# Peptides against a protein of PDB entry 7PB4, part 164

Target 1, 105 residues: chain A of PDB entry 7PB4
Amino acid sequence: KMLNIKEYKEKLLSTLGEFLEDHFPLPDRSVKKKKKNIQESSVNLITLHEMLEILINRLFDVPHDPYVKISDSFWPPYVELLLRNGIALRHPEDPTRIRLEAFHQ
Target 2, 218 residues: chain B of PDB entry 7PB4
Amino acid sequence: DALQMAVGYFEKGPIKASQNKDKTLEKHLKTVENVAWKNGLASEEIDILLNIALSGKFGNAVNTRILKCMIPATVISEDSVVKAVSWLCVGKCSGSTKVLFYRWLVAMFDFIDRKEQINLLYGFFFASLQDDALCPYVCHLLYLLTKKENVKPFRVRKLLDLQAKMGMQPHLQALLSLYKFFAPALISVSLPVRKKIYFKNSENLWKTALLAVKQRNR

## One batch from the design tools (peptide; made by RFdiffusion4, then SolubleMPNN)

Design b2_p12_8_s3 (from b2_p12_8, 7 letters changed)
Fold by OpenDDE base, seed 2:
Structure b2_p12_8_s3 (fold): chain B 105 residues (1-105), chain C 218 residues (1-218), chain A 12 residues (1-12)
Amino acid sequence: as target 1 above (105 residues)
Amino acid sequence: as target 2 above (218 residues)
Amino acid sequence: SLLEIFKKILEE
């Protein structure tokens, strides 16, 4: 059963990867090394695919606490997209944490 | 200088110890407004202030005033616009602020240095068409952004559905006409031949300022 | 499926 779950997970992620890249591309943050003083927090944003992978992995790895903390690498439009469409759910007591809803039995 | 102090105030927030927080805020806001309308703001200043206006750090009244004075001296950085759109999705700003932002974006569109990254946000803008308050301005923005590659069957269906719901709105017809131009096979519906494309005058708030910017950059 | 949800998002 676990092997089938892993294979299913991989297949799902693979199928989603191409689709998400085509339809929900991440804007290229040209990290222009601006001059010294403005610490442009060059936070590397992750793709929507990577974000979903993190959420899926957390659900499978830690099913009793499937919540992921929203980091600075999470592009806000992606977070909003997931939450608005019921793909992810915000933790009831901690708004900085979200879980994958679609797979949560 | 006074402008740097004002921008710094908005960026760092009010220092707890000042007894007259409101007076200080108003002073700095007026400083920004005066410089913006007189000379325009540097791209770096717009970057900082635009983020502040959309972050929800200050009240709606302050945010509105900041947005109204986001007038460039020369150019607006595309990165600033991308960041701004990110803040819009966080949902900490009011509906009126969102409307004002889209009006601003349309009005200042030609002053944005590059469009490559903004074009990547096409799908997010398109999703905002469902908001009745935003729809006229989003249509105008999409009219400016739309390329042949953006004209997809699902988007055509969405536009036609919107037309069915809200009627033949001039801004929607303008966008549909552009879609038909790029992909005539996707739009079987006869669109009325309108000689003039009519969008709401989003520029009216900045008309004088825009003229001044154009004169300075000549 | 998650894919179907995303497809619906694009169709909405």
Scores: peptide ipSAE 0.353, ipTM 0.657, DockQ to the pose 0.033; fails the geometry check
Fold by OpenDDE base, seed 1:
Structure b2_p12_8_s3 (fold): chain B 105 residues (1-105), chain C 218 residues (1-218), chain A 12 residues (1-12)
Amino acid sequence: as target 1 above (105 residues)
Amino acid sequence: as target 2 above (218 residues)
Amino acid sequence: SLLEIFKKILEE
């Protein structure tokens, strides 16, 4: 039986989860509430797994405009990792938007 | 004070250069340099200025000068380093700036307040080994960071491949020796017995500054 | 697969 899109996405993301955590862990930038922090931004960064989930969802949900706007929650090293390795592409006219590139499963 | 004004200028000041702006820029840059080399900078000041130096807000010459004076009074915040690495990935700084950053990072390593988050960046640093200009300094950094859990078969292969490409470089040998120490089974190649591990340290731009920092913090 | 792509990246 052919997997539906949802199941396929879930399976894909599940398979990546442990791997991404092991090899591409996110630095903890959480604002420590009790201590004076020099960090100006209180924005929580998302994991690479979460970032990919957003990109994959957009690709399947809106295939004619599969671009996601880069937010402050997107850790720049992750963005660059995806772009430099052809996993994602920038929008040709809007560098603040990226999409997941076609890949073989 | 003068330093606060200078830092404020770099943080909030004009990005576009004009003739009158250039004099102001130089004045503030000199202020930062003088204080940094004389007394060191507070962690907060380093946080701001390091970010600016790597963000591409100013030209390469200015960025280089700022980065050269990132000398701590006491400590450097790990968060500043994490932010810096983030900016390096964005690619708004020159290759020379990247080299300088890694040199700085190695030189200032002991002054970083904690290493937990930096250790999480191990993979990103390791990826930079492919850059010939960065490789010696990245090896040194990795030598300082490497734990047993970081020694993986794919990384061993990569190091051996680099060795095949670049030859038996002292910095690469040093890192390989550490890898062999942690995981002897992964490295079957006999490494030359070196009594001393040598990294490029002869050209440490911060030698005098580091001595001063240590003296102030004794 | 996407996983293979990431593995390849690490092996480069």
Scores: peptide ipSAE 0.341, ipTM 0.664, DockQ to the pose 0.033; fails the geometry check
Fold by OpenDDE base, seed 4:
Structure b2_p12_8_s3 (fold): chain B 105 residues (1-105), chain C 218 residues (1-218), chain A 12 residues (1-12)
Amino acid sequence: as target 1 above (105 residues)
Amino acid sequence: as target 2 above (218 residues)
Amino acid sequence: SLLEIFKKILEE
């Protein structure tokens, strides 16, 4: 039963990866080091696939606290996409934390 | 210089709790406005101020005024636009600010240094078509951005559904005609042959400034 | 499924 869940997880992530790359690509912030001191917070944004992987992994690894902190690597459009469509939910007491909704029993 | 001080004020916030916060803000805002309309702003200045205008750091009135003076001296960085769209998705700005942004984006489109990253945001722009207030301007933007690879069956369906709901709007017809041009097999519906494509004049707010920018870059 | 949800998002 556990093996089937892991396999299902991997298959889901794989299928989502291909789909999300095609339809929701992340703009390449080529951090061109332009010289001027604008602390371009060189925050490497992660893909939507990577974001979902983090959320799914947290749900499986820590089911009693399945929330992930929103980091600077989370592209705001992706966060909003997940929240607006009910894929993710914010923590009731901490709006900086989100969890995957679709897999909650 | 006065401009750097003004930009610094908006970026870093007020240093001292001065009793005259509003007067100081107005002074700096006027400085930015004056330079922007006279000479245009450097790409770095636009990068900073555009983000400030859309981040919700200041009130709607201030954000509107900042956005109205986002006039480039030479070019606008595509990265600034990508960041701006990010802020739009967060929803901390008013509906009027969103409309103004799309008008600005259409008006300033030719001054954006690169389009490759903006093209990757095609899907996000397309999703904004559902907003009645944004729809005319988003259609215009999409008309400028659309490539053959963007024309997909699901987007065709969405546009046709939108047309069914809103009627045969000129801006929708323009976009549909472009879609039919790229992918005639996806659009079986006979579109009225409109010889002229008409969009709302989004650039009217910046007409004089845009002429000046073009003259300086020639 | 999550995939179905995303597909619906694209269709809406």
Scores: peptide ipSAE 0.361, ipTM 0.662, DockQ to the pose 0.033; fails the geometry check
Fold by OpenDDE base, seed 5:
Structure b2_p12_8_s3 (fold): chain B 105 residues (1-105), chain C 218 residues (1-218), chain A 12 residues (1-12)
Amino acid sequence: as target 1 above (105 residues)
Amino acid sequence: as target 2 above (218 residues)
Amino acid sequence: SLLEIFKKILEE
């Protein structure tokens, strides 16, 4: 039964990965390293696939606290996309934390 | 330079809680407005000020005024536009600011240096079609961005559903006509052959400024 | 399915 869950998870993530890359790609911020001193922290944004993987893994690994802290690597449009469409839910007391919602139905 | 001081003020915020905060803000805002309408702004200045206008750092009135004076001297960086769209998704700006941004984006579209990254945002723009206030301007933007690869069956269905709900709107008809051009097999509905595509004139707010920019770059 | 939700988002 555990093997089937892991395999299912991997298959789901694989299928989603191709789909999300095609339809919701990250804008390639070619951070032109222009030397200007504004420490715009070249925050490496993660893909939507990677974001979902983090959320799914947290749900399975820590089901009693399935919330993930929103980091600077989370592209705001992706966060909004997930929240607006009910894929993710914000923590009721901490708006900086989100969990995967779609699997609870 | 007065402009540099003004931009710095908006970027760093007011240094001292002086009693004259409002007067100082107005002074710097007028400086930016005057330079923008007279000469246009450098791409770096637009990058800074556009983000400020959409970040919610200042009040809606100030943000609106900043956004209205985002007039380029030469070009707008695509990166600035991508960042701006990101701020729109954070939801710290008003609905009126969102409308103004899309109007600005359509009006300034030709002055954006590259379109490759903006094209990747196609899905996000398409999702905004459901907002009645944004729909006319988003249709215009999508009309400018749409490639054959963007025309998919699910998007056709959504556009037809919107048409059924909203009626035969000129901006929606224009976009559907383009979709039919790229993928005639996906649209079985006979579209009225309109000789002229009519979008709401998004350029009206910047008409004089845009003419000046074109004259300087010629 | 999560995939169906994303497909629906694209359809919206």
Scores: peptide ipSAE 0.363, ipTM 0.685, DockQ to the pose 0.034; fails the geometry check

Design b2_p12_8_s4 (from b2_p12_8, 5 letters changed)
Fold by OpenDDE base, seed 4:
Structure b2_p12_8_s4 (fold): chain B 105 residues (1-105), chain C 218 residues (1-218), chain A 12 residues (1-12)
Amino acid sequence: as target 1 above (105 residues)
Amino acid sequence: as target 2 above (218 residues)
Amino acid sequence: DILQIFLEILKE
């Protein structure tokens, strides 16, 4: 049963990867290192695929608390895309946490 | 420089605990407005002020006034637009601010230095078609951005569904006509042959300013 | 619908 879940997870992630890269690529933040000392937190934005992988992993690994904290690496348009389309849900008491919607329930 | 002080005020906040915060704000806002309408703003100034207007740092009235004076001297950086779209998704700006931004984006489209990264946001713009207030302006933007590779069967279906719900809107018909041009096999419906494509005149707010910008850059 | 496709992929 566990092997089937892992295989299913991998297949799901692989299928989503190609689709998400084609339709929702990250804009190239040409970090033009303009020398201005503002510690623009060079937080590397993650892909939508990576974001979903984090959410899926959390759901499988910690099903009793499937919420992920939104980090600076989460591109706001991706968060909005997931929330607006019902793919993810915000924690009712903590807007900084989101979970994958359980489509199988 | 008065403009530099004004931009600095908006970026860094008030330096002095001035008792008269509102008067200082108004002074700096007027400075930005005067320079923008007279000479236009540098790309760096637009980058700073556009982000401020969409970040929710100030009230809606201030944000609206800032957006209205986002007039370039020469060019707008594509990076500034990408950042702005990111702020729109954070949800700290009003619906009216979103409408104004899309109007601005359409009006200033030719002054944006590059379009490659903006084109990558095509899917996000397309998703905004569902907002009735944004739909006319988003259609115009998509009309400017659409390439053959963007025309997919699912997007055609979505546009046809939207037309079924909203009626035969001129802006939807314009976009569908472009889709039919790129992919005639995907659109079996006979579209009325419109000789002229009509979008809502989004640039009216900046018409005089845009003429001045074009004259300075000739 | 990209969403439907996405949802279908998530439901399989």
Scores: peptide ipSAE 0.045, ipTM 0.683, DockQ to the pose 0.029; fails the geometry check
Fold by OpenDDE base, seed 5:
Structure b2_p12_8_s4 (fold): chain B 105 residues (1-105), chain C 218 residues (1-218), chain A 12 residues (1-12)
Amino acid sequence: as target 1 above (105 residues)
Amino acid sequence: as target 2 above (218 residues)
Amino acid sequence: DILQIFLEILKE
């Protein structure tokens, strides 16, 4: 049973990876570091795939508290995409935390 | 110069809690407006001001005025547009600001230096089709961006569903016709042969300014 | 619908 869950998770993530890369690739924010002093902290943004992987892992690993804190690595458009489409939910008391919606009834 | 001071004010915010904050704001806003409509703005100035307009740093009235004067002297940086779209997604701007932005984006499309990164945002734009207020302008934008690789079965289904819901809207028909051109096998429905593709004229707000920009860059 | 696709992928 546990092997089946891991395999299912891996298959899900693999299938999602291809889809997300095709439809929602991360814009290359390689803004050439022109030396202007605005420390736009080159926060390394993660892919939507990586974001979903984090959310899925949290749901499986900590089902009683499946919420993930939104970090600076979370590209805001991805967060909004997940929320607007009901794929993720904000924590009712802490808008900085999101969880994957449990679609498995 | 006066423009640099104005841009700096919007970027850094008001330095002094002066009682005349509103007068100072209006002065700088008028400076930006005057230069933008007369000469256009440099790409760097647009980068700064566009982000400010969409970040929610100022009130809706101010943001609207800033966005209306995002007129390039020469080009708009693609990076500025990508950043702007990011701000739109965060939801700090009003619905009217979003509409204005898409109108601006369509109107200024030819002045954007590159399209490669904007094309990567295709999925985000397509997701915005469900917003009735945005739909006409998003269809126009997608019409400009759509490549063969973007025409997928699920998008075809979504467009047909929208057509079923909204009726045969000219902007939707234009986009569907383009989809049928790229992937005729995916669209079995007969589309009316339209002699003219019609989109709402998003350029009307900037018509005079755009003519001036084109004349200066000839 | 992107949502439906996501949901279909997530439901499999």
Scores: peptide ipSAE 0.068, ipTM 0.744, DockQ to the pose 0.030; fails the geometry check
Fold by OpenDDE base, seed 3:
Structure b2_p12_8_s4 (fold): chain B 105 residues (1-105), chain C 218 residues (1-218), chain A 12 residues (1-12)
Amino acid sequence: as target 1 above (105 residues)
Amino acid sequence: as target 2 above (218 residues)
Amino acid sequence: DILQIFLEILKE
C-alpha cells in the first residue's frame, strides 16, 4: 500500500510537471524588465510544478497540518490560480499559509 | 425511495388535499434529516432543497431544519450556492436563515466543487458586512474568498469604518490582516500582530457530520 | 484525481 502511494505520487508529480511546463511556464525574465523601478527582488521564483510538489508533499507527509507557508519564491499569479480554482485553500488562522485541497475524488 | 419522495414533496409543495399536512411534512422532513446526517445528500438533492429553504416557500422553522441538513455526501455544486445567494437577494428568508446560510457556507466551503462563480459574488458578500448579525460569518467567508484583485481602497475604507463602529473584532482583524497581506500600502494602520486568527466556529453545528463526510471520501 | 481537476480547470 505504501509503495503504491509513493508510486502514485511520483506519477502524479511527473504528469503534472509535463502539463504545467507546457501551459503555465514562468514568465520570461524579459517581461519583468519593462517596469524598471520595481526592485528586482533577486528572488528565484519556483515553477508551478515545484509549488504543487511542495503542496502535495506536505499533504502526504503531514496530513494533520498540510499547510505550506507562502514564500517570496511563490509567484503571486500561481498562488491566485491555485486559490481561485480551489486547488489550494488558505489557512483559517494564517493568511500566509495555504494547503492543497484534499478532496481527491 | 423514501428520500426521493421527500424531496419531491418539497419541490412540488404540499398537495392541498392532504388532511394531515403537518404529519406529512414532518415525515418527509425527518426522512431528509435522517439521510443527510447518516449518509449525506447528493448534489442534486442539495440543489433542490437548498433553493427551497431559501425561497420562502415554507415557514422559517421548516426552512431552518432543511438548511441544517444540507450535508453533502461528496460535493456541493457551485451552481446551487449561486442560486442560493440569489434567493438571499430576494429577501424572502428571515435574518436567522441568512445567518444560518452563511454559517453553512463557511462550514461547507471545502465541499463546494468550484469557486469561480462564488468569487464573482464577492461584492455581494462584502455588502452584507453591514449587517451586524452576519458580519462575523461574512468576514470568515471573505477571508476564504479574498484575492488580491478584491482588495480595493474603497473596501479597505469600509472595513476600517466598520472597525471604528464595532470595535476591533477578531473576525474583522482577520480579514484586515489578509487585506494587508495582499495590499500593505492600502492599510497604513498598524494592525495588532494577532498571533491567532479567530473566527466563530461556524462548523460546530456540522462538526460531526463533516468529519463523517471527510471519512467517507478518503 | 487532482490532475483531472486541474485539467478540467485549465480547459475552461
Scores: peptide ipSAE 0.037, ipTM 0.488, DockQ to the pose 0.131
Fold by OpenDDE base, seed 2:
Structure b2_p12_8_s4 (fold): chain B 105 residues (1-105), chain C 218 residues (1-218), chain A 12 residues (1-12)
Amino acid sequence: as target 1 above (105 residues)
Amino acid sequence: as target 2 above (218 residues)
Amino acid sequence: DILQIFLEILKE
């Protein structure tokens, strides 16, 4: 059963990856390092695929608390995309936490 | 200069200790408005102020006024637009601010220095078609952005579904006509031959300012 | 619909 879940997860992620890369790529942060001292913390944004992987992993690894904290690496358009389409849900008490919608329940 | 002080005020936020916070805010806002309408703003100033207007740092009234005066002296940085779209998704701005932003984006489209990164946001703009308030302006934006590579079967289906739901809207028909031009095999439906593409005149708010910008850059 | 596509992928 666990092997089938892992395989299913991998298949899901692979199928999603191609679609997401084609239609929802990250904008190229031209981090023009202009020299001036504003430490724009070059927070590396993760791909939508990576974001979904994190959410899926959390759901499987910690099913009793499947929520992931939104980090600075989460590109806001991706978060909104997931939430608006019912793919993810915000924690009812903590809007900084999101979970994957349980589509199989 | 007065503009730098005003931009700095919005960037750093109000210093807690000033008794006349509202008067100071209004003074700086008027400074930005005056410069923007007379001379336009530098790309760096637009970058800062556009971010502030969409970040939710200030109230809706202030954000609306800032956004209305995002008039370029020469060009708008594509990076500023990408950042702005990111802020729209954070949900800290009102629906009216979102509408105004898309109107602004359409109106200022030709003044954006590059389009490569904006084109990558095509999918996000397309997803916003479901918002009835945004739909007319998003259709106009998509009409400006759409390339043959963007015309996919699933997007065609979505547009046809939207048409079925909301009727034959002029802005939707314009976008569908463009889709049919790029991919006639995907759209079997006979579209009425409209001689004129009619989008809402989103640029009306900036018409005089845009004319002035074009005259200065000639 | 990206949602439908996503849902179809997830239902699979």
Scores: peptide ipSAE 0.045, ipTM 0.719, DockQ to the pose 0.029

